# Peptides against a protein of PDB entry 3B8E: the designs that were tried, part 153

Target 1, 230 residues: chain A of PDB entry 3B8E
Amino acid sequence: PFLIFIIANIPLPLGTVTILCIDLGTDMVPAISLAYEQAESDIMKRQPRNPKTDKLVNEQLISMAYGQIGMIQALGGFFTYFVILAENGFLPIHLLGLRVNWDDRWINDVEDSYGQQWTYEQRKIVEFTCHTPFFVTIVVVQWADLVICKTRRNSVFQQGMKNKILIFGLFEETALAAFLSYCPGMGVALRMYPLKPTWWFCAFPYSLLIFVYDEVRKLIIRRRPGGWVE

## One batch from the design tools (peptide; made by RFdiffusion4, then SolubleMPNN)

Design b1_p22_7_s3 (from b1_p22_7, 21 letters changed)
Fold by OpenDDE base, seed 2:
Structure b1_p22_7_s3 (fold): chain B 230 residues (1-230), chain A 22 residues (1-22)
Amino acid sequence: as target 1 above (230 residues)
Amino acid sequence: LPLLELLLKLAEELIKEALERL
């Protein structure tokens, strides 16, 4: 998010407080819950890792898993951001280079894509209106990410959802996201304005995409053990 | 709340300053 904010010079899509709420709030309990996941059914059938030749984590696996999933998550957030701004009159192409004028409090006549003028206060309301649904979008895609992280090779359908702590983590992060989104005063405290319940569904295609992508990846690994996808 | 607002304003100013230096 922040790199695109700098490079494209667009209005800030995700605030620093919302980033902290992700990193310290919604990600911590789910991440801890993975420590209680059951071992894959085939783990004891694998050859022991050679500690002299085999890294604990393959650099290629890190790059593919975290890099590609993180890219899909970011795309989901940006999709929600661009939809909200477009509904408020700011088309994606018009946002390029707009940040300088957007963030200037002395400019009260910033035009949208339809020639409507926006005051500084109105622009900041729209910006802060984007922070909450971007945050919620990240939480919704993290549901898929957490579920796929249960296993390296087995399908989630083979492993099942037996980890009660992981299930609790999914409910906790969702409840925290709902609290931060709808609790009175969060707009003033965290610059997280309330979102319409419909915005929760904007992330669902991306959450499904992450899930399908990883299930296909795991299917390929099962069919071609030792392939470049592992 | 005042402290959080101050921290947010400070973060915004730091971001602006960083962008002006690029």
Scores: peptide ipSAE 0.005, ipTM 0.258, DockQ to the pose 0.023; fails the geometry check
Fold by OpenDDE base, seed 1:
Parts: structure tokens; C-alpha cells; sequence
Structure b1_p22_7_s3 (fold): chain B 230 residues (1-230), chain A 22 residues (1-22)
């Protein structure tokens, strides 16, 4: 998010506070929950890895897979961001290069894509209105990420949802996201303005995409052991 | 569920109020 904010010179899509809420709030319990995941049923059937060949390839492949998932997550967040700004009159093309004027408190006549002028305060409200749905989008895609991280090879349907701590983590991150999104005063305290309930659903296609992507990956790994996808 | 509905309603009202101020 922050890199694209700099490179594209767009209004800030995700605030520092929301990033901290993700990294320290929503991700912590889910990440801990993975430590309590049951071992994959096939772990004892896996051939011993060749320590000379399999380490480098596996680290690259894991890094690539996590990188790809992270890119899908980022795309989900940015999709939500662009939709919200578009609903407020700022089309994606108009956002390019707009940051300088957007962040200038002395410019109170920044025009949207429809010629409506926005005061600095109005722009900041819209910006902060984007932060919460972006955050929620990340939480929703993290549901898929957490679920897919349960296993490296087995389908989630094969492993099942037996980890009660993981289930608790999913509820906790969702409850925290709901609290941060809807609790009165969060707009002032955290610059997280309330979001329409419909914004929760904006991430669902991306969450599903992550899930399908990983299940397909795992299916390929199961069908072609020792392939470049493993 | 009732709490979520209440929070959703509150959020809708706050959003409506915010939109009316815009």
C-alpha cells in the first residue's frame, strides 16, 4: 500500500494506524493459532527432503507463493480503495498524481472527476473513510490466507477445521475489525470512519480467489510431487 | 447478532450523517 502511495502519488490508501491494527491486532492471534495446527496427515509419508537441492528451491517457491498471495491481498485492498473513491467522485485515473494537492491543507478547491470541489477537511474524511474498508478488506482476505496456511499440501477439506484456536482467531480478527469499524469515536481516535456493511463483501471475491488459487496449487503439488510448484 | 445489527445500524446512521455533512 505505502509503496503504491509513493509511486503513483495517490491519496493514502491505508493509514499507519490501520497497518498497525493489521500487524499487531488482527494478525497476531491467527498467526499464533497456526502453531496449534495439527500436523498434515501425510507428513510421515513425505520423502526426506534433499538438503542440498530442496532448500533453495523450496525457499524460492514459498517466497513466490507468499508473494503472489500478498499481491492478491494488495489488489483486494486497492480494489476497495478505488471503489470507495470512485463512489465519492474520484475515478482511479484522477487519483494519479493527486496526492500533492490532496494533502495540501491550503488547497480547498481540489476537483473530483465530476468537477466538484473538495475542501481539505472533506478530502481527509474521504481518505479516512477509505482506511477502514481497506483494513476490513485485508482482514477478509486474511481469512482465506489463514485457512490456506493450515496446510502446505493437503486440501483444507482434507485437513478440516479442527483447530479451535484458529477458529477463535478468525472470530477475534473479525470482531476486532468490526469493533474498529463501528465503535463510536474510532474516526477520531484511529482515523477509521465507519464503513457500510456492504464493504465487507467487496473483499470476498479476492478471498475466494486466494482460496481457489491455493487449493489449485496444492492440488498440483499432490498430483505432481517434486514439481516446481511445491 | 443483535449487537452486530445495532452496530450496523449505528454505522449506517453515522455514514448517513457523514454523507449529509458532505
Amino acid sequence: as target 1 above (230 residues)
Amino acid sequence: LPLLELLLKLAEELIKEALERL
Scores: peptide ipSAE 0.000, ipTM 0.209, DockQ to the pose 0.015
Fold by OpenDDE base, seed 4:
Structure b1_p22_7_s3 (fold): chain B 230 residues (1-230), chain A 22 residues (1-22)
Amino acid sequence: as target 1 above (230 residues)
Amino acid sequence: LPLLELLLKLAEELIKEALERL
């Protein structure tokens, strides 16, 4: 998110507070829960990792985590951001390079894509209106990400959902997201304005896509052991 | 890259659909 904010010079899609809420709030318990996941049924049939040649974190893992899944997550968030701004008259193309004028408190006549002028206060309301749905979008996508991280090779349908701590983590992150989104005063305290309940559904296609993509990946690994997808 | 392009296309379509509903 922040890299695209700098490179594209768009209005801030995700605030620092919302990033902290993701990193410390919604992701912490789910990540810890993976330590309690049951071993894959085939783990004892796998050859032991060679500690001299096989890194725990290899290029394939980095590519999978950051290059593939992380990019899908980012796209989900940005999708929600662009939809909200488009609903408020700011088309995606118009947002390119707009950051400088957007963040200038002395400019009160920033035009949208339709020639409507926006005051600084109005622009900041729209910006903060984007932060909460972007945050919620990330949480919804993280549901799929957490579930796919349960296994490296086996399908989630083969592994099952037996980890009670992981299930608790999914409820916790969802409850936290709902609390931060709807609790009175969060708009003032955290600059997280309430979102319409419909915004929760904006992430679902991306969550499903992550899940399907990883299941297909795992299916390929199972069918072609030693492939480039491993 | 192909998946990213597909996602971007899907995003564009959903944005268009959302805009048409407004």
Scores: peptide ipSAE 0.000, ipTM 0.216, DockQ to the pose 0.069
Fold by OpenDDE base, seed 3:
Structure b1_p22_7_s3 (fold): chain B 230 residues (1-230), chain A 22 residues (1-22)
Amino acid sequence: as target 1 above (230 residues)
Amino acid sequence: LPLLELLLKLAEELIKEALERL
């Protein structure tokens, strides 16, 4: 989010506080829960890793985690952001380079895509209205990300959902997201304005896409061991 | 990467606070 805010000079899609809530709030318990995941049923059929030659974290794992899954997550958040701004009169093309004028408190006549003038206060309300749905979109996508991270090769349907700590993590991150989205005063304290319940469903296609993508990837690995997808 | 994201977040917050103080 922040890199695109700088590079494209768009209004801030996800506030710093919301991003801190993701890293320290919603991601911590789920990440810890993966340490308690049961070993894959085939792990003892694999040769032991050579610690001198085989890296624990390889370029392929980094490319998958951050280059593929992270890009799908970012696309989900940005989709929600662009939809909200478009509903408020700001088309995606008009947002490019707008940040300087958007963040200037002395400019009270920033035009939208339809020629409507927006005061600084009105613009900040719209910006903060984007932060909560973007945050919730990330949480909903993280459900799929956490579930796919349970296994490297086996399908989630083969591994099952037996990790009680992981299940607790999914409830915790969802409960925290609901608390931050709907608790009175979060708009003032965290710049997270209340979320319409319908916006929770906007992320579901992306969550499903991540899940299907990873299950297909794992299916390919099982059918073609030693391929570039592994 | 969570740490890099956290650092980017902190940088963003510092930039925002700096911009709000200008």
Scores: peptide ipSAE 0.007, ipTM 0.341, DockQ to the pose 0.025; fails the geometry check

Design b1_p22_7_s4 (from b1_p22_7, 21 letters changed)
Fold by OpenDDE base, seed 1:
Structure b1_p22_7_s4 (fold): chain B 230 residues (1-230), chain A 22 residues (1-22)
Amino acid sequence: as target 1 above (230 residues)
Amino acid sequence: SELLELLKKLIEELRKEAERRL
């Protein structure tokens, strides 16, 4: 997200606080859950044919898979960001290069895509309004990610959701997202303005996309063990 | 109640961390 912010010179889609909420709030319990996850039945039973080459291939493939999932996750966040800004009059094309003027506190007449002038304060409210939905989008997409990361090769339907820590993590991150989105004072305390309930659903297509992607990936791995996807 | 307390603590820690980075 931050790289796209720099490259595209768009208003910041995700604030520092929301990044911290993701890193500490949404990743901590899931990371613990994964650490305590029972080893996948196929990982323990299948010795690598060549431990050195298969480890390197595995590390590359894991890195690629996480990179791809992370890209889909980021796309979901940016989609939500662009939709919110568009609803406030800023079309995505108009956001390109707008950052300099957007962040300038002395410019109080930044025009939206419809010629409406926005004060610095109004722009910052809109920017901060994007932070919460972006965060929530990440959380919703992470539901799929956490569920799929539980297994490397087995379908979620085969492995099930037996890890109580993972279930707790999903609940915790969801509760955190709800708290940060709707608790009074979060706009002042964390610059996270209340989220319209409808915005929760903006992430679901991307969550589903990740889920489908991973199930397809796992299906390919199951059908072609030792292939380039494994 | 325990979850709410945990969330409050987490938010407080996040706030402190954000303040340290600002």
Scores: peptide ipSAE 0.013, ipTM 0.320, DockQ to the pose 0.018
Fold by OpenDDE base, seed 2:
Order: C-alpha cells, then structure tokens, then sequence
Structure b1_p22_7_s4 (fold): chain B 230 residues (1-230), chain A 22 residues (1-22)
C-alpha cells in the first residue's frame, strides 16, 4: 500500500497506525491460530522425500502463495479505497499525482472529478474515512486466508472447521475490527473514523475470490500431486 | 525479528513524516 502511495502519488489509503494494527494486531492472532492448526494440517505431516530440494521448493511455493494472497488483499483494500473516494467525487484517474495538493494545508480549493472544491479539512475527513474500510477489507479477506491455510490439499468442506482456536481467531479478528471501527476516539487516536456497516460487504467478493482460488489450487494439487502449484 | 524491526522503523519514519505533514 505504501509503495503504491509513493509511486502513484495518491492520497494515503491506510494510515501508519492502521498499518501497525494490521502487522501487530491482525497478523498475530491469525499466526497463533495457524501455529495450532499446523498440528492437524497436512502441511506438516509429509516429511520431504529430499529435505534439501523439497524444502526449497516448498518454501518457494509457500512464499508465492502468500505473495499472491497478499496481492489479492491489497487489491481488495485499494478497491474499497477507490469506491469510497469515487462516491465522494474523486475518480481513480483524478487521484494520480493529487497527493502534493491533497496534503498541502494552504490549498483549500482542491477540485474533485466534478469540479467541486474541497478544503483541507474536508479532504482529510474523506482520507481518514477510507482508513477504516481499507483495514476492515483486509480483515475480512484474512477470514478467507485463515480458512484456506488450514489445509494445503484438502477442501475446506472435507477438512471442516474442527479447530476451535481457528474459530476463536476469526471471532477475535472480527471483534478487533469492530472495536477499531466503532469505538469512540479511534478517529483521533488511530485516524480511523466509524464505518458504515454496508462497507463490510465490499470485502466479500475478494474473500470469495481467495476462497475460489485456493479451492481451484487444491483441486489441481489433488489431480497432479507434485506439480508446480503445490 | 529483522523484518519486524524494519517495519517498526519504517512505521516510525512514516509516523514522523505524517506528524511533520500534520
């Protein structure tokens, strides 16, 4: 997200404190839940036939899979960001290069895509309004990530939701997202303004995309064991 | 740990830059 902010010179989609909440808050509970799930997962049960080559291949494949999921998460966050800004009059193409004027306190006449002028205060409210939905989108997409990471080869429907720690992690992540989204003072403390409940649904298509992607991947692995998709 | 420390440093620099811009 920050690299795109620098390269595209767009308004910041996610604040530094919200990035910290993702990295330290939303990633820690999932990591703990996954550590407990690894004991039941098929990932740990297969000793590599060749510890040197199979470990390297598995690390590369895991890194690629997590990299792809991370890219889908980022795309989901940016989609939510662009939808909110578009609803407020800022089309994605108009945001390119706008950061310099957007962040300047002395410019109070920044025009949107429809010629409406925005004061510094108004546009910062819109910017901070994007932080919470972006964060919530990442959390909702992480629900799918947690569910799919339970197994490497088996469908979620075959393995089931037996791990109580994974279920607890999903509830804790959701509770954290609700707390950060609706607790009074989060707008001042974290630059996260209250979220309309409807914005939670913006993430669901991307959660579904990750779920479908992983089920297709697992289907390919089941049909071609030892393939490059494994 | 190094990635976390790098992330913490990056976040702290970003926070300082955000505070300078605020």
Amino acid sequence: as target 1 above (230 residues)
Amino acid sequence: SELLELLKKLIEELRKEAERRL
Scores: peptide ipSAE 0.017, ipTM 0.300, DockQ to the pose 0.023; fails the geometry check
Fold by OpenDDE base, seed 5:
Structure b1_p22_7_s4 (fold): chain B 230 residues (1-230), chain A 22 residues (1-22)
Amino acid sequence: as target 1 above (230 residues)
Amino acid sequence: SELLELLKKLIEELRKEAERRL
């Protein structure tokens, strides 16, 4: 996401406050939930045949999985960002290179894709309107991430959702997202403007994609133990 | 988390740059 932002020179899709809320608010409880989650019965029963090699393989696996999931999360966020800007008249193609003029407070006639002129204040409202949906998209995608990360090989359908801490984490991050999105004054205090309820659904395809990806990955691991997908 | 941290750093730098231009 960072590289895309720099290369494409588009308006800022995510605010500093929203990132802080993700890092401090949404990641902490889930991380704790995963740490206390009963290790997958298969992991506990398999004594490491070689502690050095098996640990390294497991670390690489986790790193690759989190990297890939993180990319899907980022894509979900950017999708939501582009949808919101398109709804406000800025098509993705028009956003390329627009940042310089977008961020210039002295330019009050930036045109959208339909020839409508936008003042600096109007543009910043639209920009800040993207921050909250981007955050919410990350939270919704994290629901799937939390559920899938509880297991390495077993399907979610086999392991189930018995971890109360995980459920609490999902509730906490959702409550935080709702609070930041709809609490009066958040637009002024945090520059997080209220969301249309429809924007919550923008993340669902990506959550589903993560589930499908992980289930397919786990299926491959179960069928071909020791493969490159591990 | 690393990606978010990188994004955070970028946003912070962009914010600082925006503030310098204001």
Scores: peptide ipSAE 0.017, ipTM 0.342, DockQ to the pose 0.027
Fold by OpenDDE base, seed 4:
Structure b1_p22_7_s4 (fold): chain B 230 residues (1-230), chain A 22 residues (1-22)
Amino acid sequence: as target 1 above (230 residues)
Amino acid sequence: SELLELLKKLIEELRKEAERRL
């Protein structure tokens, strides 16, 4: 997310505090929950054929899978960001290179895609309005990520939701998202303005995409054991 | 290590933002 902010010179889609809340608040408990997750029965039963090569391949696959999931998460957040800005008159194309003028407090006539002029204060309200939905989008996408990380080869439907710690992690991150989104004073304290409840649903297509992607990946692994996707 | 790198990036961004506000 931050890399795209720098490269595209767009207004900041996610505040630093919200990033901290994601990494320290929402990711830590789920990560701990995954550490306590019962090892997949297939992982425990299959001795590595070659411990060196199979470990390296597994590490590469895990890194690739997490990298791909992280990209989908970022895309989900940016999608929500662009939708909100578009609803406020800033089309995605118009946001490219706008950061310098956007962040300048002395420029009070930044034009949107429709020629409407925005004061610095108005722009910052819109920016901060994007922070909360972006954060919530990441949390909702993380639900799918946590669920898919439960198994390497088995479908989520085969493994089931037996880990109570994982369920607690899902609840905790959701509760944190709700707290940050709707608690009075968060707009002032964290620059996270309240979001419309409808914005929670903007992330669901991306959560579904991650879920489908992982199930397809696992299906390919099951059908072609030892393939390049494994 | 990734979390540490992310924290470092965050600290660096906070530093840049603080510098922009001075």
Scores: peptide ipSAE 0.013, ipTM 0.305, DockQ to the pose 0.023; fails the geometry check

Design b1_p22_8_s1 (from b1_p22_8, 21 letters changed)
Fold by OpenDDE base, seed 1:
Structure b1_p22_8_s1 (fold): chain B 230 residues (1-230), chain A 22 residues (1-22)
Amino acid sequence: as target 1 above (230 residues)
Amino acid sequence: LPLLELLLELAKKLFEEALKKL
């Protein structure tokens, strides 16, 4: 988010506070829950890693986490961001380069894609209105990410949802996301204005995409052990 | 919608109670 904010010079898609709410709030319990996941049925059939050659964090893991899943998550967030701004009159093309004028408190006549002028205060309300749905979008895609992280090779359907702590984590992150999104005063305290309930569904295609992508990946790994997809 | 309204009212009450304790 922040890199694209700088590179594309667009209004801030996700605030620092919302990032902290993701990293320290919604992700913490789900991440801890993975420590309680049942071992995959084949774990004892796998060769032990060579501690001299095999890094704990390898390029494949980084590629999966940041290069693949993280990109889908980012796309989901940006999709929600662009949809919200478009609903408020700012088409995606119009947002390119707009940040300088958007963030200038002395410019009160920034035009949207329809020629409507927006005051600084109005623009900041719309910006902060984007932060909450972007945050919620990340939470919704994290449901899929957490579920796919249960296993390296086995399908989620093979592993099942037996980890009660993981299930609790999914409810906790969702409840926290709902609290942060709808609790009175969050707009002032966290710059998280309430979102329409329909915005929760904007992330569902991306959550499903992550899930399907990983299940296909795992299917390929099971069919072709030792492939580059592993 | 009614469940959301109920949850919002509950959250509002909890928040107001939390503010009264601070």
Scores: peptide ipSAE 0.000, ipTM 0.229, DockQ to the pose 0.013
Fold by OpenDDE base, seed 2:
Structure b1_p22_8_s1 (fold): chain B 230 residues (1-230), chain A 22 residues (1-22)
Amino acid sequence: as target 1 above (230 residues)
Amino acid sequence: LPLLELLLELAKKLFEEALKKL
C-alpha cells in the first residue's frame, strides 16, 4: 500500500495506525494458532529435510507468500479503495499524481473526475472512509490465507478444521475488526470511520480466489511431487 | 491527533528520502 502511495502519488489508501492494527492486532493470534495445527497425514512418510542443503524458507515459499498471495491481498485492498473513491467521484486515473494537492490544507478546490470541488476537510473524510474498508478487506482476505497455511500439500478438506485455537483466532480477528470499525470514537482515535456492512463483502471474491488458487496449487503438488510449484 | 499527523508526515518524509537513495 505505502509503496503505491508514493510511486503513484495517490491519496493514502491505508493509515499507519491501521497497518499497526493489522500487524499487531488481527494477525498475531491467527499466526500463533498455526503452531497448534495438526501434522499433515503424510508428514512422517516424507524424508527429513537436509539442514545443509534445504533452507527452511526457499525461493518458492518466498515467491508464494510475499509475491503471489501478498499481491492478491494488495489487489483486494486496492480494489476496495478504488471502488470507494469512484463512488465519491474520484476515478482511478484521476487519482494518479493527485496526492500533492490532496494533502495540501490550503487547496480547497481539488476537482473530482466530474468537476466537483472538494475542500480539504471533505477530502480527509473520504480518505479516512477508505482506511476502515481497506483494513476489513485485509482481514477478510486473511481468513483465506490463514486457512490455506494449515497445510503445505494436503487439501483443507482433507485436513479439516479441527484446530479450535485457529477457529478462535478467526473469530477474534473478526471481532477485533468489527470493534475497530464500529466502536464510537475510533474515527477520532484511529482515523477509522465506520463502514457500511456491505463493504465486508467487497473482499470475498479475493478471499475465494486465494483459497481456490492454493487448493489448485496443492492439487498440482499432490499429482506432480517435486515440481516447480512445491 | 497532532502527534499522529507529525508521525505520518515524518514517515512520509523518511520514505521519500529512502526512495531517492534507491
Scores: peptide ipSAE 0.000, ipTM 0.210, DockQ to the pose 0.030
Fold by OpenDDE base, seed 3:
Structure b1_p22_8_s1 (fold): chain B 230 residues (1-230), chain A 22 residues (1-22)
Amino acid sequence: as target 1 above (230 residues)
Amino acid sequence: LPLLELLLELAKKLFEEALKKL
């Protein structure tokens, strides 16, 4: 989100506060829960990692985390962002380069795609209205990401959902997301304006896409060991 | 909350400074 805000000069899709709430709030307990995951049924059939030659973090893991899953997550958040701005009169093409004028407090006549003028205060209300549903979109996509991270090769259906700490993490991140979205004063304190309950469902197609994509990937790995997908 | 606000203001300032250098 932040890189695209800089490169495309668009209004800020996800606030610094909301990023910190993801990194320190919603993602910590889920990430810790993976340390308690049961070993895959075939783990003892694999050769031990050579610590001198085999990197713990390899290019393939980085490609999967940032290049594939992270891109699908970002697309989910940006979809929600563009829909909200379009509903408020700002089409995606009009947002390109708009940041400079958008963030200028002295410009109170920024035009939308329909020629309507927006004051600085009105623009900031719309921007902060995007932050909460973007945040919630990331949390809903993180459900799928956490579940797929349980295993490297086995299907989630083969591994099962026996990790109680992971299940607790899913409830914790969801409860925290609901608290930050609906608690009175969050709009003032965190610049996270209240979320319509319908916006929770906007992320579901992306969560399903991540889940299906990873299950297909794992299926390919099981059928073709030693392939480029491994 | 004041410390988070301060960290956020600091992060915002650092970001605004980084953007001015870009």
Scores: peptide ipSAE 0.000, ipTM 0.233, DockQ to the pose 0.023
Fold by OpenDDE base, seed 4:
Structure b1_p22_8_s1 (fold): chain B 230 residues (1-230), chain A 22 residues (1-22)
Amino acid sequence: as target 1 above (230 residues)
Amino acid sequence: LPLLELLLELAKKLFEEALKKL
């Protein structure tokens, strides 16, 4: 998010507070829960990792985590951001380069894609209206990410959902997301304005996409051991 | 990479469909 904010020079899609709420709030318990996941049924049939040749973090893992799943998550968030701004008259193309004028408190006549002028206060309301749905979008795609991280090779349908701590983590992150989104005063305290309940569904296609993508990946690994996808 | 490109294209289509509903 922040890299695209700099490179594309767009209005801030995700606030620093919302990032902290993800990193420290919604992601921490789910990530810890993976330590309690049951071993894959084939783990004892796999050869031990060679500690001299096989890195714990390899290029394949980096490519999967950051290059594939992380990019889909980012796209989900940006989708929600662009939809909200488009609903408020700012088309995606018009947002390119707009940040400088958007963040200038002395410019009160920033035009939208339809020639409507926006005051600084109005623009900041719209920006902060984007932060909460972007945050919720990330939480919803993280549901899929957490579930796919349960296994490296086996399907989630083969592994099952037996990890009670992981299930608790999914409820915790969702409850925290709901609390931060709807609790009175969060708009003032955290600049997280309340979102329409419909915004929760904007991430579902991306969450499903992550899940399907990883299940297909795992299926390929199972069918073609030693492939470039491992 | 090919699958990521396909996913990006799908995301783009979903975006365009969402914009048509606004």
Scores: peptide ipSAE 0.000, ipTM 0.228, DockQ to the pose 0.061

